# Peptides against a protein of PDB entry 2AUS, part 170

Target 1, 323 residues: chain A of PDB entry 2AUS
Amino acid sequence: ADIKREVIVKDDKAETNPKWGFPPDKRPIELHIQYGVINLDKPPGPTSHEVVAWIKRILNLEKAGHGGTLDPKVSGVLPVALERATRVVQALLPAGKEYVALMHLHGDVPEDKIRAVMKEFEGEIIQRPPLRSAVKRRLRTRKVYYIEILEIDGRDVLFRVGVEAGTYIRSLIHHIGLALGVGAHMAELRRTRSGPFKEDETLVTLHDLVDYYHFWKEDGIEEYIRKAIQPMEKAVEHLPKIWIKDSAVAAVAHGANLTVPGIVKLNAGIKKGDLVAIMTLKDELVALGKAMMSTQEMIERSKGIAVDVEKVFMPRDWYPKLW

## One batch from the design tools (peptide; made by RFdiffusion4, then SolubleMPNN)

Design b2_p21_7_s4
Fold by OpenDDE base, seed 4:
Structure b2_p21_7_s4 (fold): chain B 323 residues (1-323), chain A 21 residues (1-21)
Amino acid sequence: as target 1 above (323 residues)
Amino acid sequence: SLIDEFRARSEALRARLAALL
């Protein structure tokens, strides 16, 4: 997820008007909330949907959505996209995840054997989705990017694991337990990362949100609620980006597909069919779309549809129509 | 231990939620 994508500049003379748009750091508090994502520390107990409903009540919101379900018993990083940003969660669903898991072994195993076997689960694993998942129960490969053992205490194994989206840690632990010959179960699970959202200073509790909303509405102090809400642009940091001319922004904001002449700069390694973020030169999210060309085709071609626009986020009036 | 700290963090979140409800 932290791979800095190379940026290829197509038009080094392209300027942006500072009077147009609302850069992520320049939004009035109400607009910031309308285009916000909360990095919520989901408590264990409630469903992800219950937590989203509570956030809507706490913040007096009509609409919100989460960036990937955590089971009731699972705590930690739950991105919650607000109001106009609600659909940005589609960018977070395919994003890599990190967890800290407590595995309990059903028998005694030497620590050296635990370490050796857990290392064998790095890389490609075959999983069957659990019965409770909305995903068809087909065998599928998933990537385990890394396993870091944090502590071993007898039969308790605390570890960090980086995984491809839709990897089931409960199933991983079950298979590790089988490979160890004693069996194992998941005692506890916390999500520590969901794409660009991690355990950092932006991680807030439901309690923090109650207090921060109170400070804003009753005391007139917006600072806390402003810091507790991330701009929607954070939710697309892990996607390949295409930056467009000011003259193209209003057209894309009206739902027009992005054509090659509108591109100022773009990330390397875009493939046809990739989900891409269309950005202004002020790093404002205009839209999400499907790449219809590779990065190379977008460089070499003078015309054609570069991105099929699937979801517009930017209001139509932030940039003038220049056509 | 890191295991105890990990469990304690989860219990703290449960306790805070119970105080909010």
Scores: peptide ipSAE 0.550, ipTM 0.941, DockQ to the pose 0.889
Fold by OpenDDE base, seed 1:
Structure b2_p21_7_s4 (fold): chain B 323 residues (1-323), chain A 21 residues (1-21)
Amino acid sequence: as target 1 above (323 residues)
Amino acid sequence: SLIDEFRARSEALRARLAALL
């Protein structure tokens, strides 16, 4: 869910210099690509790693990374962060996911029973990671936020499911099949959402990227490739944000921790230990970090480390050193 | 049906990939 976070203003007199930085809408095409994320429609067949390698070849890039593995047979929303934005994918790994799944039942079950049993799988479930996952094979809880049955055709059940990061839909379907008493398997799976990335007008194919790159390089038309690449700031939309003074930006861009005096405004509900995005007053991503204070502590305190800066994205020269 | 449309979408993506490679 897009949790609308309240914004608390600490300094209503803080202004930003329009000459400093590069807001997402003001980046030249080359700079936009360097700080870009593609909302890729991953085809079924290739690994997420192979698809990232192809994008690097298509767009002539040195670096790229994906916002959470889709299995070879799984299609749909794969965020691919480019170049200097590559590490923004760490913000997408813990984000909620949505899928559309086709479940095939191994026996006949009345529709009312299918609907009743699938509703019981909303909430906390116990899963063991599959052998192929980099995750330790320990039993763990995961949240199923919702299950929406889209269509039932005999033994085929099409459903939408919202889940906590690292929930295995194949395992969910297996357990649903056991609860129905007939068994089931996952016939097909598509990811329809990964945090802020969803099925919308920003969703592009590998074919689209080939064409759009050629239009830019051969015909000088940058519009298509510009629209096909989202600013890296899109990849942090779901995170709680802290907006900082222009005078604090260069220090954070040099890897200094954010101190309380640098905060202009912040989202409500930040807890100690949360992953937060540090933003300029022009909504530019400076860094990701770990909150060392709650929102309340950041309001009440006059000093101290608010955010332990884990990853800087902004170049050191976009804002002047004011220390 | 929505099931048929869902399957057809995946097949279309597979076909487009095969034409690109």
Scores: peptide ipSAE 0.557, ipTM 0.942, DockQ to the pose 0.917
Fold by OpenDDE base, seed 5:
Structure b2_p21_7_s4 (fold): chain B 323 residues (1-323), chain A 21 residues (1-21)
Amino acid sequence: as target 1 above (323 residues)
Amino acid sequence: SLIDEFRARSEALRARLAALL
């Protein structure tokens, strides 16, 4: 999520009409909720689906979806996309994850050996998905981006771990325990990051949501519920972006593919096949799509399909039809 | 210890959930 992407300007004269659209920070509260994502602190105990059902009940919503399952016993960062934003979770599924884990060793191991062996698990690891996973039980490589040991107390090892999406921390701990020669198990797990969503001031509990909804509905105070819900654009901050002309917005909102002439600016390093966010010049999410060109091809070409539009989020009427 | 704080945080979330149900 923290990868600063260079922005290449293709059309430096492109302006945007301030009367069109609804920028993320200027949405009426009802519209903000319709295009919202909650950075939920999932409690340990319930399933991710039960928690989503509770949010729907608390906030009187028809639809919601989560940005990647947490097991019942796992706590922490669960992005919950609301209503019209529900499908933005597809951008979060492939995003990197961070966890804090408590590993319990089944024997005594010198601290220096624990540190040395855990460092060997940074990089590429081979995993088999657990039996309860919806994923086919094929051996697969996954990246461990970093392991940071936070505390060692005898047989208890608290560590932070950054991982590729779909890395199983329970399996990692099992393999660390085998490498240490004593065995180990996962005593506790918390997710501290899911792509752009982390433990910060935007992290809210189910209790916070109950209170904040009450303050809005009974007291007329929108402030708390507004702060508790992030704009859907937050859920795509980690993706490469393409910013488009006002004249292209309505076409893309109707499901037309983005063509090269519609591009105003774009991130560097887009490859063919990448998931990209199509944005207005006001940083509104129009759609998600598959890049059909590299950044370089989108700069050099005068025509062609730049993005195959897979999912539209923006309503068709926020921008005028200019065709 | 950080381990004790980590365990305590999870327990606090369980307690808050139990009070909400």
Scores: peptide ipSAE 0.552, ipTM 0.941, DockQ to the pose 0.881
Fold by OpenDDE base, seed 3:
Structure b2_p21_7_s4 (fold): chain B 323 residues (1-323), chain A 21 residues (1-21)
Amino acid sequence: as target 1 above (323 residues)
Amino acid sequence: SLIDEFRARSEALRARLAALL
């Protein structure tokens, strides 16, 4: 998520009308909620689906969705996209994840050996998905980006781990235990990051949401609920972006594919088949789509479909029809 | 310890949930 992507400018003269759209920082509270994502601290116990249902009740919402299932016993970062933003969660599914895990060893192992063996699990690992997953139980590779041991207390090992999407920490701990020769299990797990969402000042509890909604509805204080909800654009910060002309926004908002003439600027390193975010020049999310060209093809070509638009988020009336 | 703090954080979230339900 933290990879700064180079921005290539294709049209340096493109301007945006300040009267069109609703930039993330200028949305009225009701509109901010309609296009919001909560960085929820999911409690251990409930399913991710139960927690989403509670948020809908607390905030009086018709629709919401989560940015990737946490098991009932797993706590921490659960992005919950609200109302019109609900489908932005598709951007978070492929995003890297971080966890803090407590591993319990089934025997005594010297600390130096624990550290050495856990370091060997950085990089490519082979996993079989657990029975409870909707994923086919075939062997597959996954990346472990880093393992940071935080504390070792006898048979208890607390560690931070950065992983590719769909890496099973329970399976990782099982394999570490086998490599140590004593066996191990996952005692506790917390997700500390899901793409652009992390443990920071934006992390809120279900209790915080109850209080903040009350302060808004009963006391007229919007500040707390406004801060508790991130703009949907936060959920696409880790994606490659394409910024489009004001004249192209309404067409894309109506579900038209993005054509090359509509591009003002774009990130470097887009490949054909990548999930990309189509943005206005005011950093408003218009749509998600599949890149049909590389960055280089989008620069060199004068025409053609640049992005196959899969999901529109922006209302059709925020920008005028200029076609 | 960091392990004790980690466990305590999970218990605090469970307690808050139980008070909300």
Scores: peptide ipSAE 0.557, ipTM 0.941, DockQ to the pose 0.878

Design b2_p21_8_s2 (from b2_p21_8, 12 letters changed)
Fold by OpenDDE base, seed 3:
Structure b2_p21_8_s2 (fold): chain B 323 residues (1-323), chain A 21 residues (1-21)
Amino acid sequence: as target 1 above (323 residues)
Amino acid sequence: SAVEERGRAMLAAHRARRAAA
């Protein structure tokens, strides 16, 4: 999420009509909810699916989806995409994750040895997915971006860990325990980050959502529920972006592939096959798609399919058809 | 940081559960 991407401008004269679309911060409350993502503090106990079902009941929604399963006992950051934004969760599945974990050692180990061994687990690790995962139990590499020990209390080790998507912290702790020679297990786990979603002022509980929805429906106070829901565009902040001209928006919103002449500006470092977000000049999410060209090819070419559009989010009527 | 505070609260809650077991 924290990768600053250079923006390359292809058309510096491109303007946008202020009357078209609905920028993220200018949506009426009902429309904001329809294109919303909640940064939920998932409680321990329920499954991620049960929590999504509760949010649907609380907010009177037809559809919702989560940005990556948390085990029942695991708390913390669970992005929940609402209604028309539900499919944006696909952008969050490959995103990096952060956790705070409590590891319990099965024997006494000197603190210096704990620190030294845990530092060796930064970088590439080999994991086998657990039996309960929908993923085939083949050995695979995963990246551990960082391990930060917060506290050591005898056999209890509290640490923060940043990991590649689909890294199993329980398996990491098991391997650390083996490397320490005493064995270990995961005592507690909380997710503190999922891509662009973190523990910040946007983090809300199920109880907060009940109260905030009540304030809106019974008292006419929209402020709380508006703040509790992030625009769907938040869920794509970590993706490479392509910004398109107003005249291309309606075509993409109808499911047409993005062609090179529609591009106004784009992030550097897009490769063929990358998941990209197609944005308006007002930073509205139009669609997700697969890059069919590199950034360099999209700059140098005058024509061709730049993005294979996979998932449209924008309504067809927000921008006029200009073809 | 919020993460460190959550971590400390987690550890404290874990200690309390172990002392009650």
Scores: peptide ipSAE 0.355, ipTM 0.885, DockQ to the pose 0.899
Fold by OpenDDE base, seed 1:
Structure b2_p21_8_s2 (fold): chain B 323 residues (1-323), chain A 21 residues (1-21)
Amino acid sequence: as target 1 above (323 residues)
Amino acid sequence: SAVEERGRAMLAAHRARRAAA
């Protein structure tokens, strides 16, 4: 479920100048692309890196990055952040993932036993990263948030699974097969969600991107390419947010840490050490950073560093220097 | 749901590939 976060207002009189910045809905097409994220339907076959390289060629981009590797044989939701938004992928890497998986059992098992055993794999599991992973091959815990069996057809088990980032579904299926006593393997896998990106109307193929770019460049029709690219702010919807005064925006855009006096409103439940999105009052992403205070401390304190700014996205000139 | 439909389509495609093999 999308965690609806409560919003606590510190300054109910804070206004924003409509002449400053570029809200996500008001970006010219070129600027929209520069601060864009594609919800790509990755085909089976290519690596995630090959797909990013293709997108760069299709859209004539200097840089792009993906919101978490899908294996070559795995299809589905691959967020691809473009140009100036490329670094927003750091918000997506730790985000929860959903998959649809097809498990093939190596023997016959009663459906009641399949259902019972798969339910036992909800919660904390111990995994070893595969050889192909850049992660050190140490045992680690991962959370399985839910397992929902969609269909059982003899030895084929179709299920939906929500998992913590860096959970290996292939390893999960292997362990389920061991627990069933017959063994199992992953026949098919598709990622259906990566944080705020899911299978919806925003999901586009590489072919769609070719066509939409052509319509823009050759026919002057920007509508399709505009719809195919989400604003970078979409990539931080799952994060706790802090909204800041117009007078604080330029300082943060220059890489200054956010101090408590700059806060207008914030989400409840921020803890020290959390990744947070710093937003303008027009819902523009200024920066990502590490919370140095809890929500409660940010409310009660009159001064101090609220957020250690790690990655600036907003240009330095969108808001005036008021310091 | 879109996820369930996608899952059913994936299973159907898998069955079709196994029947053709």
Scores: peptide ipSAE 0.348, ipTM 0.884, DockQ to the pose 0.865
Fold by OpenDDE base, seed 4:
Structure b2_p21_8_s2 (fold): chain B 323 residues (1-323), chain A 21 residues (1-21)
Amino acid sequence: as target 1 above (323 residues)
Amino acid sequence: SAVEERGRAMLAAHRARRAAA
């Protein structure tokens, strides 16, 4: 998520009409909710699906989805995409995750050995999904981006870990325990990051949502509920972006594939097959799609399908049809 | 950091639960 992507400009003269669309910061509260994502502090106890169902009841919503399951006992960052933004979770599911974990060792191990062995688990690891997972139980590689030991207290090891999506921290801790020779289990786990969503001022509880919705509906105070809901564009901050001409927006919003002439600017390092966000020049999310070209091909070519549009978010009427 | 503070609080709460058990 923290990878700064270079922006390559193809058309430096491209302008956008300020009367078209609804930039993320200029949506009426009802529209903001329709295109919103909550950075929820999931409590321990309920499932991620139960929490999504509660949010739907609290906010009187028809649809919502979450940006990656947390186990019942696991607390912390659960992005919940609302209404028309529900499908933006597809950008968050493959995103990296961070956790704070407490590992309990089943025997005494010198701190130097703990530190050395845990460092060996940075990089590629082999995992088998747990029995309870909906994921096919095949051995698979996962990336551990970093392990940072925060504190060692005898047999209790507190650490921060950044991982590829679908890395099982419980399984990681089990394997660390085996490598230490004493065994270990996961005592506590909190998710502190899911892609662009982290523990910051945007993190809200279910109780906050109840109160903030009440302040809006009963007292007419929208400020709290507005701040508690992030624009759906937040959920794609970690993706490579392609910014398009105003004249291309309506076509993409109707489900047409993005062609090379529609591109104004794009991030460097897009590969064929990458999930990309198609944006307006006002940083509005139009659609998610699969890159059919690399960044280099999108620069060099004058024509062709740049992005196979998979999921449209923008309404068809925000931009005029210019064809 | 906020993450480290939450981690320390989690560890402290775990210690307290184990001492009460």
Scores: peptide ipSAE 0.345, ipTM 0.879, DockQ to the pose 0.943
Fold by OpenDDE base, seed 2:
Structure b2_p21_8_s2 (fold): chain B 323 residues (1-323), chain A 21 residues (1-21)
Amino acid sequence: as target 1 above (323 residues)
Amino acid sequence: SAVEERGRAMLAAHRARRAAA
């Protein structure tokens, strides 16, 4: 999520009509909720599905979805996409994750040895999914991006860890314990990041949502519920983006593939097969799709399918049909 | 950082639960 992607301008004369669309910061409150994502602080105890069901009841919603399961005992960052934005969670499932973990060792180990062995687990690791996982229990490689020890207190090791999606921290701790020769288990776990969602001022509890919804419905105060819900565009900040002409927006919103002439600007480093976000010049999410060309091919070519549109989010009527 | 503060709070709460058991 922190990788600043270069923006390459293909059409420097392209303008956008201010009367068309609904920019993320200018949606009426009802529309903002319909295209919203909550950065939820999931409490320990409930499943991620129970928490989504509670949010639906609290906010009187027909549908919602979460950006990647947390086990019942695990707290912290759970992105919950609302209503028309529900399907944006597909962008968050493959996103990197960060955790704070408490590992308890089953024997005494010198601090220097703890630090040395934990450093060896940075990089590629082999894992088998746990029994409770919906995925097939085959051995798979996962990336550990970093391990940072925060505190060592006897047999208790507090650490921060950044990992590829679907890395099991419980399994990582088990293997660290084996490598230390004494064994270990996961005592506590909190997710501190899921792609673009982190512990910041946007993090809200279930109790906050109850109060903020009440202030809106009973007192007419929309400010709190507006701040508690992020625009769906937040859920795609970590993806490579392609910005399109106003004249191309309605076609893509109808499910047409993006062709090269519709591109105004794009991120560097797009590869064929990448998941990309198609944006308006007002940074509105039109659709998610699969890149059919690299960034370089999208610059050099005058025609062809740039993106296979997989998922439309924008309503068909926000921009006029200009074809 | 917020992450470090959360981590310290988790460790403190874990210690308190173990001392009460």
Scores: peptide ipSAE 0.350, ipTM 0.881, DockQ to the pose 0.915

